# Ledger of designs, part 168: peptides against a protein of PDB entry 4Z5W

Target 1, 305 residues: chain A of PDB entry 4Z5W
Amino acid sequence: IPDVFLELNKLWYFSAQSNLFNGEMPRSLSNSRSISLLSLRNNTLSGQIYLNCSAMTNLTSLDLASNSFSGSIPSNLPNCLRLKTINFAKIKFIAQIPESFKNFQSLTSLSFSNSSIQNISSALEILQHCQNLKTLVLTLNFQKEELPSVPSLQFKNLKVLIIASCQLRGTVPQWLSNSPSLQLLDLSWNQLSGTIPPWLGSLNSLFYLDLSNNTFIGEIPHSLTSLQSLVSKENAVEEPSPDFPFFKKKNTNAGGLQYNQPSSFPPMIDLSYNSLNGSIWPEFGDLRQLHVLNLKNNNLSGNIP

## One batch from the design tools (peptide; made by RFdiffusion4, then SolubleMPNN)

Design b2_p24_2_s4 (from b2_p24_2, 13 letters changed)
Fold by OpenDDE base, seed 3:
Structure b2_p24_2_s4 (fold): chain B 305 residues (1-305), chain A 24 residues (1-24)
Amino acid sequence: as target 1 above (305 residues)
Amino acid sequence: PITTYDENPVIKNDDEEFIKSLLS
């Protein structure tokens, strides 16, 4: 990418994703006063990520996913006072989240999906201070770590939490009960154990629950049959979605489906591939908004209602 | 699992539509 952005003093949006750009990010781009949305996703850009937040006063969205960047996570990003959305998926950092992110009050959506992030305890302890954080995607990180269950963790405004495919140990964390606005929870493909907690059914906005491919035991909580978002159409105020799409593979060999908004996911309860026992509650029939109920590969018994 | 990257990024123009939706 040429170093010409100083001359582009009115450039508000720069999208150059899915190209063959290589080398480092131009210094003039990292100092752009005008750019609000920057997407360089799916290139071969390299070097250290550096943004001059003092200059980039209009930066609101940053997507650098699927590049060959190296080095540390930029600790100065919280100084970008208008920066709301960050997608750093598939950048191999091999790092912890910087302590400076405690001050990242503008942050609303963050993804480090498959970015070799380490220390989930530190990550969550830091990110809980981001009071405006609504979307957090941490899939394919923290390999074989323990999911913290510390009740003091608070994500009050969290709507989307995805921590899948981490081989995480532990239980469904009680601190999630402090996130009453949670709409989408994906903790699939971990080594989570224990019972599925009944308080999950108290999350009135929860329309998508994926706990599949874990080691959960016991009965399905009856409270899941009373998930309000799945009983009735709540007028979910279309809050601004993250400036990055989500991807879900249906099958190992199928191309990933793109979901531009969390609301584009079908209402779902997936508890498949666990060790759950007991019966299927007939009251699942009350979940009139539910599109997908996946209970396969468990130890369930009795009659199918 | 849900991610925020495409494993097989077909250069689909779908990204332009997403950008347009943000500008709308």
Scores: peptide ipSAE 0.414, ipTM 0.758, DockQ to the pose 0.319
Fold by OpenDDE base, seed 4:
Structure b2_p24_2_s4 (fold): chain B 305 residues (1-305), chain A 24 residues (1-24)
Amino acid sequence: as target 1 above (305 residues)
Amino acid sequence: PITTYDENPVIKNDDEEFIKSLLS
């Protein structure tokens, strides 16, 4: 990428994703006063990520995912006072979330999917201070750590939480009950144990629940049959629209499906590949908006209603 | 699991033209 952005004093949107760009980000780009949206996703950019937040006063969206950046997570990003969305997926940081992110009040959407992030306890403790945080994606990090269950953790405005494929130990954390606006929860492919808590059914906006591929035991909580978002369409809550897409593989051998927004996910309850027992509640029939109910590979018994 | 990256991204070189357009 050429170092010419000083001359581009009116450039608002720079999209250069899915190219073959290599080397470092141009210094003039890191100092651009005009750029609001910056996407360099899926390139071979390298070096340390540095943004001059004092200069980049218009920066609202940053997508650097799938690049060869190295070094630490930029601790100064909270100084970018308008920065809302960050996608740092598939950047190998081998780091913890910077403590400075406690002050990241502009942050609404954050992804570190497959970014070698460590210390989930610290990460969640820091990120809970981001009062505007609506979307948090931490898939493929924190390998074999324990999902903290500290009741004081509070993500008041959280709508999308994805912490999948971390081999996390622990239980479904009670602090999630402090997120009444939660719409999408993916905790799949962990080593979570215990019972599925009944309070999950009180999350009136929850339309997508993936707890698959864990070690949950006990019965399916009956409260899941009363998830309001799956019963009726009346609570069309304004959906989070992060400036980055989501991807989900349907099958191991199939290409990933792209979902441009969380609303593009079909309403789903996936509890497959656990050790759940008991019967399937007939009241699942009340979930008129449910598209996918996956209960396969459990210890369920009785009749299918 | 849901991620925010494409595992098999199709590299489209379309943005080189965009950069060139910015330089012209």
Scores: peptide ipSAE 0.405, ipTM 0.748, DockQ to the pose 0.776
Fold by OpenDDE base, seed 1:
Structure b2_p24_2_s4 (fold): chain B 305 residues (1-305), chain A 24 residues (1-24)
Amino acid sequence: as target 1 above (305 residues)
Amino acid sequence: PITTYDENPVIKNDDEEFIKSLLS
C-alpha cells in the first residue's frame, strides 16, 4: 500500500480488503486523523501493527484480519479512544492479551479468532474490565488450556461469546450466569465436561447455543425448554452489530456462509456429540422460534416426542 | 414431534473457514 494517506485528509473509510497488498502498513495510514473505518483484511501485509492512537482520533473500526502481521498485540490500542471494533483474526501473534486492555472502555467487539492467543485466564480477567464489550470471539486459541470458572469474572454487557475449537478443559463457567444479555454462546469443539448447568435456561436472550463436540454428561437441563427468546418472538433484543462478519460452514466441501450480523444465525440449540443421557424433553416443542435442535451422537434414550 | 435438523456442527475446519470468512 502506498504511503499517500497524508494527502487524503478527508478519508473516512478505507476498505482494501481481499487484495494482494503486501509489505507494511503505510505510516501515513497509521497516523491518519480522518479515518474512522479501516479494513485491510485478507491481504499479505506484514510487520508489526503500529497505530498512532494520538493521531488516529477518529478510528472506530479496525479490521486487519487474515494478514501476515507479526509481533505482539499493540498495547496502545486502548489509547484509540473511539475504537470500538477490532478484528485481528488469523494474525499469528503468539501472545497474551495486553494488560492495557483493562482500560479499553471504547471496545465493543473483539475478535482474535485463530490468532495464537495464549492464557485464557489472563485474557478473561483483563477483558472483563471492558465495560462496553458486547462481542468476544476467541475461537482457535488457548489450545488445551482450562476455561476458568472464577465466580468473580463478570461480563455484564456480553451478547456474543464464541470460544470454540480451543480444546478447552473445564466446565461451563458459572460466571456466564452474570451475562444476562447473552444472545449467542458457542463453546463447541472443546473438551468441556460436567453437566450442562440449568442456569443456562435463565439466559432469556439466548437464541443460539452451541455446546456440541464436548464431553458433557448427564441429562439435558429442562430449563432449556423455557428459553424465553425461543418461546416468543417479542424479544426483539437489539443485537450487537460488529463491523466484522461471522462465518459458518454447513458442509465440509462448501464455502463458509457469511453472517453479517449475529441475528443472521438461525435460532439453534446444538448439544450434539456429547455424552448426554436421559430423554428428550417434550417441552422442546414449546420453543416455537427454534430453527435447529441438534442432539445427535449422545446417549439419549426413551421416546422422541 | 420435535424437528431435529441434522446440521453438521461447525467443524474445526469450519472454524478456520469461519475465521477465513471473517477474514475474507
Scores: peptide ipSAE 0.043, ipTM 0.495, DockQ to the pose 0.038; fails the geometry check
Fold by OpenDDE base, seed 5:
Structure b2_p24_2_s4 (fold): chain B 305 residues (1-305), chain A 24 residues (1-24)
Amino acid sequence: as target 1 above (305 residues)
Amino acid sequence: PITTYDENPVIKNDDEEFIKSLLS
């Protein structure tokens, strides 16, 4: 990318995703006073990520996903006072979340999916201070760590939490009960154990639950049959979605499907590939908005209602 | 699992045209 952005003093949106750009991010771009939305996703950019937050006063969205950046996560990003959305997916940081992110009050959406992030306990302890955080994606990090269950953790405004494919140990963390606005929870492809907690059914906005491919035992909590978002068509207020898309593979051989908004996911309960026992509750029939109920590969018995 | 990256992104070789547009 050429170093010409000093002359582009009115540039508000720069989208150069899915190109073949290599080298470092231009210094003039890192100092742009006008840019609000910056997407360089899916390139071969390298070097250290540096943004001059004192200059980039209009920056609201940053997507650098799928690049060859190296080094630390930029600790100064919280100084970008208008920065709301960050997608750092598939950047190999090999790092912890910076302590400075405790002060990241503008942050609403963060993804580090497949970014070699370490220390989930520290990450969650830091990010809980981001009071405006609504979307958190941490898929493919924290390999073989333990998912902290510290009750003091609090994500009050969290709507989307995705921590899949981390080989995490532990149980469904009780601190999630402090997130009453949670709409989408994906903890699939971990090594989580214990029972599925009944308080999950009290999350009235939860329309998408993926606990598949874990080691959960016991019965399906009856409270899941009373998930209000799945009983009645709540007016899903089109909440501001993150500026980055989500991807989910349906089949191993299929390309990932792109979901531009969390609301684009079908209402789903996926508890497949666990060790759950007991019967299927007939009251699942009350979940009139449910599109997908996946209970395959468990130890369930009795009659199908 | 849900991610925020495409595993098989179609990379378009539109770099030259883009660079030209920035330099014009």
Scores: peptide ipSAE 0.412, ipTM 0.752, DockQ to the pose 0.868

Design b2_p24_3_s1 (from b2_p24_3, 11 letters changed)
Fold by OpenDDE base, seed 4:
Structure b2_p24_3_s1 (fold): chain B 305 residues (1-305), chain A 24 residues (1-24)
Amino acid sequence: as target 1 above (305 residues)
Amino acid sequence: SIREMIESGKLNLSTEDPFYITTE
């Protein structure tokens, strides 16, 4: 990308995604006073990510996903006082989330999917201070770490949480019960164990639950048959629309189906590939908004009601 | 009933391999 943005004092939106741009991010772009939305997703950009947050006072959205950036996560990003959305998916940081992100009050949507992020305990402890955080994607990180169960963790405004394919150990953490606005939960492809907690059925906005490919045992909680968002349409909860797409993948090598919004996901309960036992509750029939109930590859018994 | 929801095409008892969500 040429370093020609200095004169573009009216540049509000710059999207150069899915091109063949290489080299470093232009310094004139990193100092743009006018830019609000910057997307450079799916290029071959390299070097250290640097943004002059004191200059970039209008920056609201940043998508740098699927680039060859290196080094640390930019610790100064919280100084970008209007920055709401960050997509850093598939950037190999090999780092922890910076402590400075405790002050990231503008942050609403964050993805580090497949970014070699380490220390999930520190990451969640830091990010809980982001009071406006609604969407958090941490898929393909934290390999074989333990999902923290610290009851003090609090994501009050969290609507979308995706921490899939991390081989995480532990149980479904009780601190998620402190997120009453949670709409989408994906904890699939981990090594989570124990029982599925009944309090998940109290998440009245939860329309998408993926706990597939874990080591859960016991019965399916009957409370899942009472998920209010799946019973009635009444909760037109304003869904967060992050400025980055989501992809459903079967494996790391498969092409993903693109979903532009969390609301585009079909209402789903996926408990497949666990060690769940007991019967299918007939009251799943009350979930009139449910599109997908996946119970494949469990130890369930009885008839389909 | 669950059966009626399946038969009506409103509910899929998926036999597919589980997906996970990414942003890449």
Scores: peptide ipSAE 0.465, ipTM 0.886, DockQ to the pose 0.869
Fold by OpenDDE base, seed 1:
Structure b2_p24_3_s1 (fold): chain B 305 residues (1-305), chain A 24 residues (1-24)
Amino acid sequence: as target 1 above (305 residues)
Amino acid sequence: SIREMIESGKLNLSTEDPFYITTE
């Protein structure tokens, strides 16, 4: 990308996604005072990510996903006082989340999907201090780590949590019960064990639950038949979605189905590919808003009610 | 009932392999 952005003093939105741009990010772009939305997703940009947050006072959204950037996660990003949305998916950092992110009060949506992030315990301990954090995507990181169950972890405003395909060990963490606004939970493709906790049915806004491809045992909690968002439509608070798309994938090499916002996902309970036993509760018939119930490849018995 | 919801096409019992969500 040419270093010509100094003359573009009124540039509010710049999208150059899905091109063949290579080299480093232009310094004039990293110092733009006017830019609010920056998307350079799906290019071959390289080098260290650097943003002059003291200059970039209007920056609200940053999408650098699927580039060849290297080095550390920029620790100065919390100084971008209006920065709400960050997509750093598919950037090979091989790093931990910076401690400076404890101060990232403008942050509402963060993705590090497939970014070689390490130390999930430190990452969650840091990110819980982001009081405005609503969407967190950490898919394809933390390989074979343990999902922390520390009850002191608190994500009060969390609506979307995706930590899929990490080979994580442990149980469904009790600290998620402190997130009453949770709408979408994906913990699929891990090595999570134990029973599915009954308190999941108390998450009145939860319309999408994916616990598929884990090692869960025991019966399906009856409380899942009382998920209020799946009984009635009335409580779907339309909140501003992240400025980045989501994809449903079966593997890292397959093209995914694109969803522009979390509300575009069909209401779903996926418990497939576990070791669950017992019967299907008839009261799942009360979930009039449910579109998908996936119970494939379990040890369930009895009749379909 | 669950059966009635399936028969009416309102509920799908998925036979597909599970997906996961990403942003890439």
Scores: peptide ipSAE 0.423, ipTM 0.860, DockQ to the pose 0.869
Fold by OpenDDE base, seed 3:
Structure b2_p24_3_s1 (fold): chain B 305 residues (1-305), chain A 24 residues (1-24)
Amino acid sequence: as target 1 above (305 residues)
Amino acid sequence: SIREMIESGKLNLSTEDPFYITTE
């Protein structure tokens, strides 16, 4: 990309996604005072990510996903005082979340999907300090680590948590019960074990639950039949969605279905590909807003009610 | 009933392989 952005003093939005741009990010762009939304998604950009946060005072959204950037996660990003949305998906950092992210109070939506992020314990300990964090996507990281169960972890404002396909060990963490605004939980394609905890049914805003392809045992907790968001159409205040799209993918390199906002996901309970036993609760029939109930490939018995 | 919800097309018992969500 040519380094010509110094003259573009009115540039508010720059989207150059899905091109063949190579080389480093232009320094004039990294110093833009006017830019609010920057998307360079799906290019071949390389080098270190550097943003002059003292100059980029209007930056609110950053999408650098699917590029060939290298090096460390920029530790100065919390100094971008208006930066709300970050998508760093498919950037091979091979790094931990910077400690500076404890101070990232403007952050509302963060994705590191498939970014070779390491140390989930440190990542969650850091990110819990982001008081405005509503969307967290950590899919395809933390390979074979243990999902922290530390009860002191608190994500009070979390609405969307996606930590799929990490081969994570452990149990469904009790600290998620401290996230009463949780709407979407995807912990699929891990090695999580134990029973599905009954307190999941107390998450009144939870309309999408994916625990598929784990090693869960025991009965389906009856409390899932009382998920309030699936019983009644609460007017979920459409809070501003993240500026980055979501994709529902199979464990194949095939292109997934694109979802522009979390509210576009069909209301779902997916418990498939576990070792769950017992019967299907008839009271799942009370979940009038539920579109998908996937219980495939379990040890369930009895009749479909 | 769950059966009636399935028959009415309101509820899908998915037989598909599970998906996961990404942003890539």
Scores: peptide ipSAE 0.458, ipTM 0.883, DockQ to the pose 0.871
Fold by OpenDDE base, seed 2:
Structure b2_p24_3_s1 (fold): chain B 305 residues (1-305), chain A 24 residues (1-24)
Amino acid sequence: as target 1 above (305 residues)
Amino acid sequence: SIREMIESGKLNLSTEDPFYITTE
């Protein structure tokens, strides 16, 4: 990308996604006072990510996903006082989340999907201090780590939590009960064990639950038949969606279906590919808003009611 | 009933392999 952005004193939005741009991010862009939305997703950009947060006072959205950036996660990003959304998916950091992110009060949406992030315990301990955090995507990180169950973890405003395909060990963590506004939970493609906890049915806004491809045992909690968001159309206030798209994938190499907003996901309960036993509760018929119920590859018995 | 919801096409009792969500 040419280093010509000093002349673009009125540049508010710059999208150069899905091009063949190579080399480093232009220094004039890293110092832009006018830019609010920056998307450079799906290029071949390289070098260290550097943003002059003291100059970039209008920056609200940053998408650098699917680039060849190297080095550390920029620890100064919390100094970008208006920065709300960050997509760093598919950037190979091989790093932990910086401690400075404890101060990231402007942060509302964060993705590190497939970014070689390490130490899930430290990551969650840091990110719980981001009081405005609504969307957190950590898919394809933390390989074979243990999902922390520390009850003191609090994500009070969390709406979307995706920690899929990490081969995580442990149980469904009790600290998720401290997130009463949770709408979408994806913990699929892990090695989570134990029973599915009944308190999941108390998450009244939860319309999408994916626990597929784990090692869960026992019966399906009857409380899942009482998920309020699936019983009645709550007028889900269309909150501003993250400025980055989501993709449903079966594997890392397949093209995924694109979803521009979390609200575009069909209401779903996926418990497939576990070791669940017992019967299908007839009261799943009360979930009038449910579009997909996947129970494939379990040890369930009886009839479909 | 859940069967009636399936038969009416309102509920998909999926037999598909599970997906996971990414942002890439």
Scores: peptide ipSAE 0.457, ipTM 0.902, DockQ to the pose 0.881

Design b2_p24_3_s2 (from b2_p24_3, 12 letters changed)
Fold by OpenDDE base, seed 5:
Structure b2_p24_3_s2 (fold): chain B 305 residues (1-305), chain A 24 residues (1-24)
Amino acid sequence: as target 1 above (305 residues)
Amino acid sequence: SIQKMIEEGKLNLSNEDPFYITTE
């Protein structure tokens, strides 16, 4: 990208996504005082990510996903006092989340999907301090780590949590019960074990639950038949969606379906590909807003109600 | 009933392979 942004004193939005841009991010762009939305997603940009947060006082959204950036996660990003949305998906950092992110009070949406992030315990311990964090995507990281179950972890304002395809061990973490506003939970494609905890049914805003392709055992908790968001059409307040799209992928090389907002996901309970036993609760019939109930490849018995 | 929801097309007991969500 040419270093021509010095003269663009009124540049508020710059989107150059899905191009063939290579080299480093222009210094004039990294020092832009006017820019609010920066998207450079799906390019071949390289080098170290550097943003002059003291200059970039209007930066609210940053999408650098699917680039060839190297080095550390920029520790100074919390100094970008208006920065709300970050998409760093598919950037191979091979790093831990910086300790400085404890101070990232402006952060509302963060994705590190497939970014070679390490140490899930440290990541969650840091990110719990982000009081405005609503969307967290950590898919395809933390290979073979254990999902921490530390009850002190608290994500009070979390609405979307996606930690899929990490080969994570452990159980459904009890600290999620401290997230009463949780709307979407995807923990699919891990090695999570134990029983599905009954307190999941107390998450009244939870309309999308994916626990598929794990090693869960026991019965389906009856409390899932009382998920209020699936019983009644609560006015899902169209909360401000993150400025980055979501993709629903299979383990096949097929392109994922794009979803621009979490609210665009069909209301779903997916418990498929586990070792769950017992019967299907008839009371799933009370979930009038449920679109998908996937119980495939379990040890369930009895009749379909 | 679950059967009625299936008949109404409101409930899919999908036999699809499980998906996961990414941002890439």
Scores: peptide ipSAE 0.371, ipTM 0.816, DockQ to the pose 0.853
Fold by OpenDDE base, seed 3:
Structure b2_p24_3_s2 (fold): chain B 305 residues (1-305), chain A 24 residues (1-24)
Amino acid sequence: as target 1 above (305 residues)
Amino acid sequence: SIQKMIEEGKLNLSNEDPFYITTE
């Protein structure tokens, strides 16, 4: 990309997605005072990510996903006082989340999907300080780590949590019970064990639950039949969604279905590919808003109600 | 009823591989 953005004093939005841009990010772009939304997704950009947050005072959204950037996660991003959304998916950092992200109060949506992020304990300990964090995507990281169960972790405003395909060990963490606004939970494709906790049914806004392809045992919690968001249409105020899209993928490199908003996901309970036993609760029939109930490949018994 | 959910295709018992969500 040519270094000509210094002359573009009124550039508010720059999107150059899915091109063949190579080399480093232009310095004029990383110093733009006017830019609010920057998307360079799906290019071949390289080098270190650097943003001059003191100059980029209008930056609200950053999508650099699917590029060949290298080096560390930019520790100065919390100094971008208006930066709300960050997508760093498919950038191979091989790093931990910077400690500076404790101060990232403007942050509302963060994705590091498939970014070779390490140390999930440190990541969650840091990110819990982001009081405005609503969407957190950490899929395809933390290879074979343990999902922290520390009850002191608090994500009070968390609406979307996706930590799929990490081969994570541990149990469904009790600290999620401190996230009463949780709408979407994906912990699929891990090595999570134990029972599915009954307190999940107390998450009144939870309309999408994916615990598929884990090692869960025991009965399905009856409390899942009383998920309020699935019983009645709550007027979920369409809060501003993240500026980055979501993709529902199979473990195969096949192109996933694109979802522009978390609300575009069909209301779902997926408990498939576990070791769950007992009967299917007939009260799942009361979940009028439920679109998908997936219980396949378990040890369930009895009659289908 | 769960039977109605099956008829409506809401209860998926197919052998399809489970999905996960990404942003990539």
Scores: peptide ipSAE 0.375, ipTM 0.833, DockQ to the pose 0.652
Fold by OpenDDE base, seed 2:
Structure b2_p24_3_s2 (fold): chain B 305 residues (1-305), chain A 24 residues (1-24)
Amino acid sequence: as target 1 above (305 residues)
Amino acid sequence: SIQKMIEEGKLNLSNEDPFYITTE
């Protein structure tokens, strides 16, 4: 990308996604005072990510996903006082989340999907201080680590949590009960064990639950038949979606289905590929808003009600 | 009943392999 952005003193939105741009990010772009939305997703950009947050006072959204950037996660990003959304998916950092992210009060949506992030305990301990954090995507990181169950962890405003395909060990963490506004939970493709906790049914806004391909045992909690968002059409408050798309992928490198917002996901309970036993509760028939119930490849018995 | 919801096309019991969500 040419270093010509100093002349574009009124540039509010710049999208150059899905091109063949290579080399470093232009210094004039990293110093732009006017830019609000920056997307450079799916290019071959390289070098260290650097943003002059003292200059970039209007920056609200940053998508650098699927690039060949190297080095550390930029520790100065919390100084970008209006920065709300960050997509750093598929950037091979091989790093921990910076401690400076404790101060990232403007942050509402963060993705590090497939970014070689390490130390999930440190990551969650840091990110819980982001009081405005609503969407957190950490898929394809933390390989074979243990999912922290520390009850002191608190994500009060969390709406979307995705930590899939990490081979994480542990149980469904009790600290998620401190997130009463949770709408979407994906913990699929891990090595999570124990029972599915009944308190998940108290998450009244939860319309999408994926616990598939884990090692869960015991019965399906009856409380899942009383998920309020799946019983009645609550007016889903159209919350501002992240400025980055989501993709449903199989473990095969095939192109995923694109979803532009979390609300575009069909209401779902997926408990497939576990070791769950007992019967299917008849009261799942009361979940009139549920589109998909997947219970495949478990140890369930009895009749389908 | 679950069976009635399936018959009405309101509920699917998927036989597909599970998906996971990414942003890539």
Scores: peptide ipSAE 0.363, ipTM 0.813, DockQ to the pose 0.853
Fold by OpenDDE base, seed 1:
Structure b2_p24_3_s2 (fold): chain B 305 residues (1-305), chain A 24 residues (1-24)
Amino acid sequence: as target 1 above (305 residues)
Amino acid sequence: SIQKMIEEGKLNLSNEDPFYITTE
């Protein structure tokens, strides 16, 4: 990318996604005072990510996903006082979340999907201090780590949590009960064990639950038949979605279905590919807003009611 | 009933392989 952005004093939005751009990010772009939205996703950009947050006072959204960047996660990003949305998916960092992210009060949406992030315990301990964090995507990280069940963890404003395909061990963590605004939970493709906790049915805004491809045992909690968001169309206040798309994938090499916002996902309960037993509750018939109930490949018995 | 919801096309009992969500 040419270093010509010094002359673009009124540049508010720059998108150059899905091109063949190589080399480093231009210094004039990293110092832009006018830019609000920056997307360079799906290129071959390389080098260290550096943003001059003291200059970039209007930056609100950053998408650098699917590039060949190297080195550390930029620890100075919390100094970008208006920065709300970050997509760093498919950047091979091989790093932990920086401690400076405890101070990232402007942050509302964060993705590190498939970014070789390490130490899930430290990551969650840091990110719980982001009081405005609503969307967190950590898919394809933390390989074979344990999902922490520390009761002190608190994500008060969390609406979307995705930590899929990490081979995580442990149980469904009780600290998620402290997130009453949770709308979408994906913990699929892990090695999570124990029972599915009944308190999940108390999450009145939860319309999408994926616990598929784990090692869960016991009965399906009856409380899942009373998920309020699936009983009635309450006016889900369309809060501003993240400025990055989501993809539903079967594997890392397959093309995914694109969803522009979390609300575009069909209302779903997926408990498939576990070791659940007992019967299917007839009261799942009360979930009039539910589009997909997937219970395939379990140890369930009886008739479909 | 669950059967009635299936017949009405309001509920799908999926036999597909499980998916996961990414942002890549």
Scores: peptide ipSAE 0.389, ipTM 0.831, DockQ to the pose 0.860

